# Peptides against a protein of PDB entry 5VZU, part 43

Target 1, 271 residues: chain A of PDB entry 5VZU
Amino acid sequence: GRTLEDIFHEHMQELILMKFIYTSQYDNCLTYRRIYLPPSRPDDLIKPGLFKGTYGSHGLEIVMLSFHGRRARGTKITGDPNIPAGQQTVEIDLRHRIQLPDLENQRNFNELSRIVLEVRERVRQEQQEGGHEAGEGRGRQGPRESQPSPAQPRAEAPSKGPDGTPGEDGGEPGDAVAAAEQPAQCGQGQPFVLPVGVSSRNEDYPRTCRMCFYGTGLIAGHGFTSPERTPGVFILFDEDRFGFVWLELKSFSLYSRVQATFRNADAPSPQ

## One batch from the design tools (peptide; aimed at target 1 G56 S57 A220 W246)

Design b2_p21_1_s4 (made by RFdiffusion4, then SolubleMPNN; from b2_p21_1, 14 letters changed)
Fold by OpenDDE base, seed 3:
Structure b2_p21_1_s4 (fold): chain B 271 residues (1-271), chain A 21 residues (1-21)
Amino acid sequence: as target 1 above (271 residues)
Amino acid sequence: TLEKKYLEEYKKLPYSYSYEF
């Protein structure tokens, strides 16, 4: 029978061939487009920009991180045999924070899986509820043909004046203590470890994280076949490093900021 | 078979992760 190792070796050979085909296309015709860095906003979780990820046999990949209100996006700048350049490799929902358990329970993949799948279900419910409100508003433009019905003189029926007494019930204004959204404590980062059975190419990942969020990653077969979104966890380590845990794939991707400065890479201000 | 399921899942992987089984 084929072993899982045999399947892995066959896939690696197919991937090497696909990489060779993909790179050999560059010798014939290259189309260059300018890429602009995303504008930075004060409310951005970290500075947007270029990050380098290292993925298994793919080697070094470049992803652009950008912020779009309560969403973040990782866009592939480098393509691979599965996912072409310009695709959104990760989409992060900054409304849906993932709370990691203590360090002992972080080793349990099933615990992380439970937490992520509960958040995925909430996101699905919110999308269904928001879809219903948009549907009901369009229906009632029936043409009111305003036929002018005639002026029948309705009679003067009389003045009965009952004396309802003013009860002075001085209801004290209950101080609606606005639950001050506790400013997300810029506290000491939480100890971080990958669950057992999550594959990382390098064990040299940050052992402390600031925040985690629900997100989805893009997966596809070779040639961008059957693209789908898989659930995951965006992990913010620091200003220059983030990770993504691919839940269904049991894998971890580490991204580090590209420290190179680019001249004339800022988007022109809309005039 | 477990192998066919693995091959289908693995071909969808953006990356060849060594599944240590």
Scores: peptide ipSAE 0.033, ipTM 0.625, DockQ to the pose 0.086
OpenDDE base, seeds 1, 2, 4, 5: peptide ipSAE 0.033, 0.024, 0.028, 0.022; ipTM 0.613, 0.610, 0.581, 0.578

Design b2_p21_2 (made by RFdiffusion4)
Pose (drawn by RFdiffusion4):
Structure b2_p21_2 (pose): chain A 212 residues (1-129, 189-271), chain P 21 residues (1-21)
Amino acid sequence: GRTLEDIFHEHMQELILMKFIYTSQYDNCLTYRRIYLPPSRPDDLIKPGLFKGTYGSHGLEIVMLSFHGRRARGTKITGDPNIPAGQQTVEIDLRHRIQLPDLENQRNFNELSRIVLEVRERVRQEQQEGQPFVLPVGVSSRNEDYPRTCRMCFYGTGLIAGHGFTSPERTPGVFILFDEDRFGFVWLELKSFSLYSRVQATFRNADAPSPQ
Amino acid sequence: FDFTHVPDFPLMTSTLEFPVL
């Protein structure tokens, strides 16, 4: 929904062109691989499926939320040259909720960082052996109309890599649940926010034979 | 919608660098 002008500034102009060129080289001679929608589950769930998400200058990407015990997974359906389609973009630790402070403490980025890194450390120890909401100051959000109220937060990690999916790594962050079908992820080391919203469309023949 | 398959695109490469977000 833009022209060459609104894009010729600039890193996105490049990424958008490469995509157009690259994808159009397929002239609709394509191979398709099977995917499935995730299993629903009662008590042990807060609702799976496809979501539209903001991935900075790459624009929106489609991400599938699925539940695997005390962890939720976000898997890329569409992706980008940094983190490609099919990868785990996010992992939410559902046994490590994070309490939300009043608005003024939410605004303090360092308080959020200290709190998140604390949980990261507690997690490393374990493995080794709604109210008003606002983003902290200095955290970017492409959306800006992110909901100002939220129901809960959890520790999670996101996958990052340089161009070409080089040296991918988990970086700490915090998952934010707004309502039944909108959630967010604060990328701590990038001071960046990704806002996700449910794909409302219904899908025929998409259920999996079983959880395995 | 009947949606069960996604295109199997290889990874796109270039000499240009793109931010992760």

Design b2_p21_2_s1 (made by RFdiffusion4, then SolubleMPNN; from b2_p21_2 with F1M H5E F9L T15D L16K)
Fold by OpenDDE base, seed 2:
Structure b2_p21_2_s1 (fold): chain B 271 residues (1-271), chain A 21 residues (1-21)
Amino acid sequence: as target 1 above (271 residues)
Amino acid sequence: MDFTEVPDLPLMTSDKEFPVL
């Protein structure tokens, strides 16, 4: 039978061939587009810019990270045989923080899956509710037909009853010390580990993270066939590193800032 | 290096031929 190594070698050879075909098809007609770096804002989670990602057998890819209010976006600068350049590879909802459990429970993929799917359902509910408020606001300009319908009247009644006595028992109010949820100290990274069965190209990922958010990743077949958005977790490690857990694919992608200085890469100020 | 630990691509490996453009 084919070994897992044979299957992997065949798949790697196919991907190399597809990359070669994909690049060679465009050798006769190259279109160059200028890329501008997003401007940094004070409220940005980290400085926006170019990150190098590792997508398993696809190798090294370049993604632009940008911030759009309560959303972050990863846009492909380099395409691959499945997802072309200019596509939004990840979308992060900065309203929906993922709270990772303790380090023992972080090893459980089913626990991470539960947490992410619960957040996905909340995001879906909020989208449905916001869609209903936008729909109902147009319907209520129905005409004020002033129909005067009438006065009906009744009636009753009364009763009394009385007495019962004053039992004293002075049960002390046990001070339920509301454990003030200590505001997750904005400066101390929590211990981080990938769940068992989540594959990573590099075992050399940061073992502490600052915060996590719900997000979606774009997946597709070869030639951008059947593109869909799958649930995942954005993991902020530091100013220069983030990860994405692809939940359905049980995979992890690490992204590291491109340290190269680009001259004249700033977007022209909107006049 | 056990290459079998290459993370499944965030991409559907479809056995579909790449459309020749």
Scores: peptide ipSAE 0.021, ipTM 0.537, DockQ to the pose 0.077
OpenDDE base, seeds 1, 3, 4, 5: peptide ipSAE 0.016, 0.019, 0.017, 0.017; ipTM 0.544, 0.558, 0.531, 0.543; seed 3 fails the geometry check

Design b2_p21_2_s2 (made by RFdiffusion4, then SolubleMPNN; from b2_p21_2, 6 letters changed)
Fold by OpenDDE base, seed 3:
Structure b2_p21_2_s2 (fold): chain B 271 residues (1-271), chain A 21 residues (1-21)
Amino acid sequence: as target 1 above (271 residues)
Amino acid sequence: MDFSEVPDLPLMTSDKEFPVL
């Protein structure tokens, strides 16, 4: 029977061959587009920019991380046989923080799966509720026939001023125990480990993380066939490193900032 | 490049074997 290693080698050869065919088909007709770095904002979770991703058999990929209010996006700068350049490989919902359990329970894939799927269901409910409010609001623009009702000059009724009195009533201060939202300890990373059975290309991933968020990853067949979004976890390690856990694929991708400085990479100011 | 540590990340949902020529 084919070994798992034989299947892996055949798949790697196929990916290399596909990449070669795609590159060679375009040898005579390359369209170059300038890429600009996204502007940094004060509210950005980390500095936006280019990150080097590792996607198992696909090898080295470049992703641009950008922030859009309560969303972060990873956009492919390099395409692969499945997902072309310019696609959003990851979309992160910065409203939906994931709290990782203790280090013992982080090793349990089923626990991570439960947490992620509960957040996925909340996101789905919020989208359905917000879709209904937006739908009902559009239905009431019936054509208001603009009947030009005439401007009657209604008069200056006067400013009566009277003095009303000082009533004392001394209602007791009910102790509203404000549950102090523990300020998210932005400074101390929590211990981090991948669940058992989640594959990582590199065992050298950061063992502490700052924050985790719900997100979705884009997957597709060869030639961008049947593209779909799968649930996952964005893991912020530090200013220069993040990860994505692909829940359904049981895989982890590490992204590291490209440290190269690019001259004139800033977007032209809107004129 | 040690390719042995590269788990097949099926970013591929399609079981469509491209015919290896």
Scores: peptide ipSAE 0.019, ipTM 0.562, DockQ to the pose 0.072
OpenDDE base, seeds 1, 2, 4, 5: peptide ipSAE 0.017, 0.018, 0.018, 0.012; ipTM 0.556, 0.548, 0.536, 0.549

Design b2_p21_2_s3 (made by RFdiffusion4, then SolubleMPNN; from b2_p21_2, 6 letters changed)
Fold by OpenDDE base, seed 2:
Structure b2_p21_2_s3 (fold): chain B 271 residues (1-271), chain A 21 residues (1-21)
Amino acid sequence: as target 1 above (271 residues)
Amino acid sequence: MDFQYVPDLPLMTSDKEFPVL
């Protein structure tokens, strides 16, 4: 029978062939577009810009990281056989921080899965509630002429009863010292490890992370067939490195800043 | 340098192409 290794080898050959076909089919019809780097804002989680990503079987890709208020986006600059250039490969919700457990529990994929799926459900509820408030506000401007329905008058009854006694027992309110949520020490990175069974192309990933957030990744078949968004975790390691855990795929992608300086890549100031 | 193909995505179960990244 075909081994797993044979199946993986055949598929890698297919992906390389598909990548070659997609790059070669357009040899005589190239459209060039200028890419501008997004301006940095003070509230940006890190400096926006170009990152080189490892998408497992796809190899090395270029992604533009940009910030949009409480959302971050990774946009493909390089396309692949599944997802064309210009698509949003990752969308990060900076309102929904993921708290990683201790290192022992971080090795448990089911624990990470639980945490992410609970956050996904909260995000879904917030979207439904916000959709209802926007819907109800338009409907009520019907001028219902309220006809004055009349004044009927009823009645009556009275009773009664009396007594019981004043038991004093002055139980001291035990000071529930609200354990002040220690402000997560913004300076020391939390120890980080991938869960068992999450595939990483490179075992050389940062073993400490600053922050984690809920996000979604785009997946598709060859030729951008059946595109869907799957849940994941954005892992901020430092100013120049982030990761994405693709939960359903049990895969990890590492992204590193492109250190090349681009002349004239700044967006023209809005005049 | 052996390119250890780390199998990233569970590609094909026998009957379903999984959508890839």
Scores: peptide ipSAE 0.021, ipTM 0.546, DockQ to the pose 0.079
OpenDDE base, seeds 1, 3, 4, 5: peptide ipSAE 0.017, 0.019, 0.018, 0.018; ipTM 0.509, 0.539, 0.536, 0.550; seed 3 fails the geometry check

Design b2_p21_2_s4 (made by RFdiffusion4, then SolubleMPNN; from b2_p21_2 with F1M H5E T15D L16K)
Fold by OpenDDE base, seed 5:
Structure b2_p21_2_s4 (fold): chain B 271 residues (1-271), chain A 21 residues (1-21)
Amino acid sequence: as target 1 above (271 residues)
Amino acid sequence: MDFTEVPDFPLMTSDKEFPVL
């Protein structure tokens, strides 16, 4: 039977060939588009911007990290044979923090898998509940058939009666001020290790992380065939580094900030 | 350490011919 090594070698050859074809086909017809950096907001988990990511055999790619309220997004700036530029390679739910266990249990892929799948199920439930509330509000505009039924003049009946004064018991509705969960103070970093059997292109990843979140990664076949979202873990290491564990792929991508300063990369102010 | 490089994508052997763009 084909070994995993044979399959990997064939796949690497195919990816190299596809990259070569892709680069060679586009050598004659490059359309340049200006990319604007997302504006930084006070509530952003880290400064938005360009990051260089590793995608195993796909190599080095550029992604734009941006923040959208309680969501973070990695958008491909460079495409590959599977996922074109402009696609959201990762989507992070900043509502759903992942708590990593101790280093011993972090080595256990099944423990990480359990934690991620439990969060995935909560996210799915919340989406179903929020979908029901939005659905029930639209149902009751039944077409009132405007039957034109005629003008009959019915009568005057009378005026009674008086005063009952019942009391003012002004029960102030205690505003349950939903305690705005203070932005989780950038906690002391926790020791970090990849689970056994998670592939990393580079073993030189940070061994301490600030926090982790649930997220999904985009995967597809060649030519963007059968695109799907797979569960994963976003790992914030520092201001300039994050990772993503692709749970189903058993792979880790390390993203490092592009240190190049781009002149005039700021989005035009909305005039 | 035996880096059994896990293929990054499941080889969806899509028998689909590459669209020659």
Scores: peptide ipSAE 0.025, ipTM 0.523, DockQ to the pose 0.042
OpenDDE base, seeds 1, 2, 3, 4: peptide ipSAE 0.023, 0.019, 0.020, 0.020; ipTM 0.557, 0.552, 0.507, 0.553

Design b2_p21_3 (made by RFdiffusion4)
Pose (drawn by RFdiffusion4):
Structure b2_p21_3 (pose): chain A 212 residues (1-129, 189-271), chain P 21 residues (1-21)
Amino acid sequence: GRTLEDIFHEHMQELILMKFIYTSQYDNCLTYRRIYLPPSRPDDLIKPGLFKGTYGSHGLEIVMLSFHGRRARGTKITGDPNIPAGQQTVEIDLRHRIQLPDLENQRNFNELSRIVLEVRERVRQEQQEGQPFVLPVGVSSRNEDYPRTCRMCFYGTGLIAGHGFTSPERTPGVFILFDEDRFGFVWLELKSFSLYSRVQATFRNADAPSPQ
Amino acid sequence: LLEEFEERHKELPKGADLVYP
């Protein structure tokens, strides 16, 4: 929904062109691989499926939320040269809920960082052996109309890599649940916010034979 | 031109493109 002008500034003008050129080299001679929608589950769930998400200059990407015990997974359906399609973009730890402060303390980025790194450390120890909401100051959000109320937060990690999916790594963050079908992820080391929203469209023949 | 774009993006930090300007 833009022209060459609105894009010729600039790093996204490049990424957009590469995509167009790259994808168009297929001339619709494509191979498709099977995917499934995730299993629904009662008590042990807060609702799976496909979501549209903001991935900075790459634009929106489609991400599938699925539940695997005390962890939720976000798997890329569409992706980018940094973190490709088919990868785990996010992992939410559902046993480590993070309390939300009043608005003023939410605005303090360092408080959020200290709190998140604390949980990361507690998690490393374990493994080794709604109210008003606002983003902290200094955290970017391409959306800006992110909901200003939220139901809960959890520790999670996101996968990052340089161009070519080089040296991928987990970085700490925090997952924010807004309503039944909108959620967010604060990329702590990137001071960046990704807003996700449910894909409302219905899909035929997409259920999996079983959880395995 | 595409090779120059690729080299420019290889010089960027990890996750730099996850931040919209």

Design b2_p21_3_s1 (made by RFdiffusion4, then SolubleMPNN; from b2_p21_3 with F5I E7K H9F K10S D17T)
Fold by OpenDDE base, seed 3:
Structure b2_p21_3_s1 (fold): chain B 271 residues (1-271), chain A 21 residues (1-21)
Amino acid sequence: as target 1 above (271 residues)
Amino acid sequence: LLEEIEKRFSELPKGATLVYP
């Protein structure tokens, strides 16, 4: 029977061969296309743009960060043998903030897993409820055949309308103190550490985070086989750095802004 | 890298394909 070692060696041979094929294809057929940077919006969590991400098995990859209302998206600019360029490596739900525990409890992977899975279940419930409202509105207005029912003329009767007094029921305005959504204080960053058993390429990651959000990452086998979305945590460190914890993979990707300025990289204004 | 892949393989069900981000 195949040993675990045999499966490992076959996988590594395939990965090396695929990486070699990808690099060798550059000599024979290159399609150059312009990449446009997304325009910055005032409501963007950070400035959109190019980031270099650490993917443990593949090394450094270039990812475009963009904002789409209450969602953020990381799109691969560089592909690998598993996930091709142009795929959405991460999708972040900016509606679902993750609250990290204290620094001691952040070392507990099971605690982070619990928090993320609870948020995943809420996201699933909201999607089911929103799907039901969209389904009921397609009432089949069957074509009511307008049968031309005839104009019968009937008559007169006159009778009296009495003076029903409008009762002034003065319903007290219940002061619904709208709990002012405390503007998300750009509070002092929270101390941050990876859980025990989460692999990082290096231990050189920011030890303080501003905000965390629920998200999903794209994973696949070699050649983009059986692609699926796995739950994770987007971690905003600063204006130029974010992370993604791949929960099921027990891995961490650090993304750092590409500081290079590009000429003619702005999207043409939609005419 | 090798050690991380070996660790992931050891955690896989028999006949599962490794998936990467």
Scores: peptide ipSAE 0.341, ipTM 0.735, DockQ to the pose 0.091
OpenDDE base, seeds 1, 2, 4, 5: peptide ipSAE 0.316, 0.328, 0.300, 0.319; ipTM 0.690, 0.706, 0.638, 0.704

Design b2_p21_3_s2 (made by RFdiffusion4, then SolubleMPNN; from b2_p21_3, 7 letters changed)
Fold by OpenDDE base, seed 3:
Structure b2_p21_3_s2 (fold): chain B 271 residues (1-271), chain A 21 residues (1-21)
Amino acid sequence: as target 1 above (271 residues)
Amino acid sequence: LLDEIEERFSKLPKGATLVAP
């Protein structure tokens, strides 16, 4: 039978060959499109812009990070044989924070999988409920024939009854147990490690993270065949670095900011 | 060269395509 090594070797040969074919096609016909950097907003989790991402065997790719209200998006600027340029490689739901466990439990892939799948199920429920509210709101615009209801006469307001004495009922202030807002340890990053069995191209990933969010990643076969969204974890390390854990693939992509400054790369102001 | 490469590619086992990001 084919070993996993045989399958991987055949896949790598196919990948190299596809990259060669695509490179050779570019010598015959190139379409150039200007890319603009997204505008920064004060509410953006980090500054939007270009990042270099690791995509396993594909190598380094360029991804544009942008913010869209309560969502973040990674868009491929460079493509590969599986997913072409211009596709949204990752979509992050900034409404659904993921709390990582301690370092011992972070090494357990099944624990991370449980946490992510519980968040995925909540997102699915919210989408179903929001679909029902939008459906019911359209059904009740039956034509209300405005029958003119006759003006019933205003009955007179009856008189002021007398001064009831203020009973000083000294109700003891019930101790409102202030739900201890878990101090947002916003400043000190949490220790971070990849689960056992999650592959990383670079072992030198940050060992401390600021926060994590639920997201979905786009995966496909060669030639963009059978594209689907899979669950994952967006990991913010710092202002210039984030990661994505591809849960089903058991892989990790590290993204690092492109530090190059581009002249005239800002989006034209909407006039 | 392209035709030779496409011919060689067409002979690769189509069923081994790993899904990737």
Scores: peptide ipSAE 0.320, ipTM 0.645, DockQ to the pose 0.135
OpenDDE base, seeds 1, 2, 4, 5: peptide ipSAE 0.304, 0.278, 0.273, 0.295; ipTM 0.640, 0.637, 0.660, 0.631

Design b2_p21_3_s3 (made by RFdiffusion4, then SolubleMPNN; from b2_p21_3, 6 letters changed)
Fold by OpenDDE base, seed 3:
Structure b2_p21_3_s3 (fold): chain B 271 residues (1-271), chain A 21 residues (1-21)
Amino acid sequence: as target 1 above (271 residues)
Amino acid sequence: LLEEIEERLSKLPKGATLVAP
């Protein structure tokens, strides 16, 4: 039978050949499109822009990070044999934070999987409920012909008098134990480690993270075959670095900001 | 060269393509 190693070697050979075919096609036809950097907004989690991402066997790719209200999006600027340029490689739900366990439990892939799948189920439920509310609102505009029921005269009910003595019921102030939202220690990054069995191209990933969010990543076979969204974790390390854990693939992509300044790369203001 | 590469690709087992990001 084919070993996992045989399958991996065959996949790598196919990937190299596909990259060669794409490179050879560029000699015949190139379409150039100007890319604009997204404008920064005050509410953006970090400055939007170009990041250099690691995509396992594909190597380094350029991704544009942009913010869209409560969603962040990574868009491929460079493509590969699986996912072409212009596709949304990652979509991040900034409403759904992922709480990482302690450093010992972060090594357990099954624990991370549990946490992510619980959030995935909540997102699915919210989508189902929001679909029902949008459906019920359209059905009730039957034109009820409001027949004008005649205005019967409201009788003047009489002005009964004054005397109610103020009972001093000294209701004890029930101590509303304000559940002290433990101030999320906003300043010190949480210790971070990849789970056992998650592959990273580089061992030199940040060992502390600021916050994590639920997200989905786009995966496909060669030639963009059978594209699907898989669950994952967006990990914010700092202003210039984030990661994505591809849960089903057991892989990690590290993204680092492209520090190059581009002249005239700002999006034209919508007139 | 392209034809030779396409021929080699066509001989790869279609089920060997790993799904990737």
Scores: peptide ipSAE 0.299, ipTM 0.662, DockQ to the pose 0.148
OpenDDE base, seeds 1, 2, 4, 5: peptide ipSAE 0.284, 0.255, 0.297, 0.281; ipTM 0.660, 0.641, 0.665, 0.653

Design b2_p21_3_s4 (made by RFdiffusion4, then SolubleMPNN; from b2_p21_3, 7 letters changed)
Fold by OpenDDE base, seed 3:
Structure b2_p21_3_s4 (fold): chain B 271 residues (1-271), chain A 21 residues (1-21)
Amino acid sequence: as target 1 above (271 residues)
Amino acid sequence: LLKEIEERFAKLPKGATLVAP
């Protein structure tokens, strides 16, 4: 039978051939499009811009990170044989924070899978409920024939009843147990390690993270066949680095900011 | 060259395509 190694070698041979075919096509016909950097907003989790991402065997790719209200998006600027340029490689839901466990439990892939799938199920429920509210709101605009209800006469307001004495009922202030807002340890990053069995192209990933969010990643076969969204974890390390754990693929992509400054790369102000 | 590569690619087993990001 084919070993997993045989399948991997065949896939790598196909990938190399596809990269060669695409490179050879570029010599015949190139379409150039200007790329603008997204505008920065004060509420952006980090500064938007260009990142270099690791995509396993594909190598390094350029991704544009942008913020869209309560969502972040990674868009491929460079493509590969699976996912072409211009596709949204990752979509992050900034409403759904993921709390990582301690380092011992972070090594357990099944624990991370449980946490992510519980968030995925909540997102699915919220989408179903929001679909029902939008459906019911359209049904009740039956034509209300405004029959003119006749003006019933204003009955007179009856008189001032007398001065009831203020009973000083000294109700003890019930101790509102202030739900201890778990101190947002916003300053010291949490220790971070990849689960056992998650592959990383680089072992030199940051060992401390600031926060994590639920997200989905786009995967496909060669030639963008059978594209689908898979669950994952966006990991913010710092202002210039983030990661994405592809849960089903058991892989990790590290993204690092492109430090190059580009002249005239800002989006034209909407006039 | 391109034709030889296309012919070689067409001989690759269609079922070995791993999904990737």
Scores: peptide ipSAE 0.332, ipTM 0.651, DockQ to the pose 0.138
OpenDDE base, seeds 1, 2, 4, 5: peptide ipSAE 0.289, 0.273, 0.280, 0.305; ipTM 0.683, 0.630, 0.708, 0.635

Design b2_p21_4 (made by RFdiffusion4)
Pose (drawn by RFdiffusion4):
Order: structure tokens, then C-alpha cells, then sequence
Structure b2_p21_4 (pose): chain A 212 residues (1-129, 189-271), chain P 21 residues (1-21)
């Protein structure tokens, strides 16, 4: 929904062109691989499926939320040259909730960082052996109309890599649940916020034969 | 030391991608 003018500034102009050129080289001669919608589950769940998400200058990407015990997974359906389609873009630790402070403490980025890194450390120890909401100051959000109330938060990690999916790594962050069908992820080391929202469309023939 | 420098450069590039104007 924009022109060559609104994009000619600039890093996105380049990424958008590459995509157009690259994808259009297929002239609709394409190979498709099967995917499934995730299994629903009662008590042990807060609702799976496809979501539209903000991935900075790459624009929106489609991400599938699925539940695997005390962890939720976000898997890319559409992707970008940094983190491609089919990768795990986010992993939410559902046993490590994070308490939300009053608005003034939410605004303090360093408090959030200290708290998140604390949980990261407690997690490393384990593995080795709704109220008002606001983003902290200095954390970017492409959306800006992110909901100002939220139901809960959890520790999670996101996958990042340089161009070409080079040296991918997990970076700490925090997952934010707004309502039944909108959630967010604060990329701590990038001071950036990704807002996700449920794909409302219904899909025929998409259920999996089983969880395995 | 080289790996730390490469990671810092990657983070700078990602910050530009994830924090558009």
C-alpha cells in the first residue's frame, strides 16, 4: 500500500526489491510442502494457530503458535533472509511468568533488562543441573497501537541471525499476552517490540493426523 | 575477540532492521 517514494528510504526499499525479484523468478512454478495447524488442548493451553507479526523492516510475517508442554513455539510460515521460513522465531517459557510493575516501572528499560537477565540465569541453572501496559522508553514498536492493557508476561527467547541466516542465536526477551488473540515479544538486546495478532480466517483440511 | 566484534556488528545491523524510522 505504498509507492516507490515512501519506500525509497531505504534499507526496506532494498529488501522489498530483492523479494520482488527473487520471488517473481518463480513465475508460479513452485513446489509446495505440507504443513498442518497445531493441535488444540484444553487446560494446558492459551490458544494455538496462525498469527500476523511485525518483523521490523521485513514487514509482517506469518508465524504459527503451538504448544509443547511448558513451552510455546513460534514457527515462521513466511520469513526473511535473516531468519527464514520454517525456523523457530520465538520460544516462550511457560513456567517462568514475569510480574508486571506499575506503569512507571514498566517505563524503566533497565529494570526490565535486569529482571529478564535474572530469569535467563535461573533458567540456565535449572537446565544446566488484566492491568495497564506500556513499553519501556527506548524500545521501538512499528505498530504503536499495541494494546495498553495486558493479562500476563513470560520469559522467552528469540532467534536472530545476520543476512543469509548466518550464525543464528537465541536472545532473551519477554512475551506479553494482551488478549485471546494478540501477543507481543520484546527483543531485549534489540530494544524492539514485535506485535502479533491472530489470523481470523478459517482453514479447511489443515488439521494434523496427530500431535507427533 | 573477533567473534565479539562480528556479533556487535550483526546486532547493529539487526537494530537498523528491527527499529525502522
Amino acid sequence: GRTLEDIFHEHMQELILMKFIYTSQYDNCLTYRRIYLPPSRPDDLIKPGLFKGTYGSHGLEIVMLSFHGRRARGTKITGDPNIPAGQQTVEIDLRHRIQLPDLENQRNFNELSRIVLEVRERVRQEQQEGQPFVLPVGVSSRNEDYPRTCRMCFYGTGLIAGHGFTSPERTPGVFILFDEDRFGFVWLELKSFSLYSRVQATFRNADAPSPQ
Amino acid sequence: EEEEEEREEMLEELREIWNPP

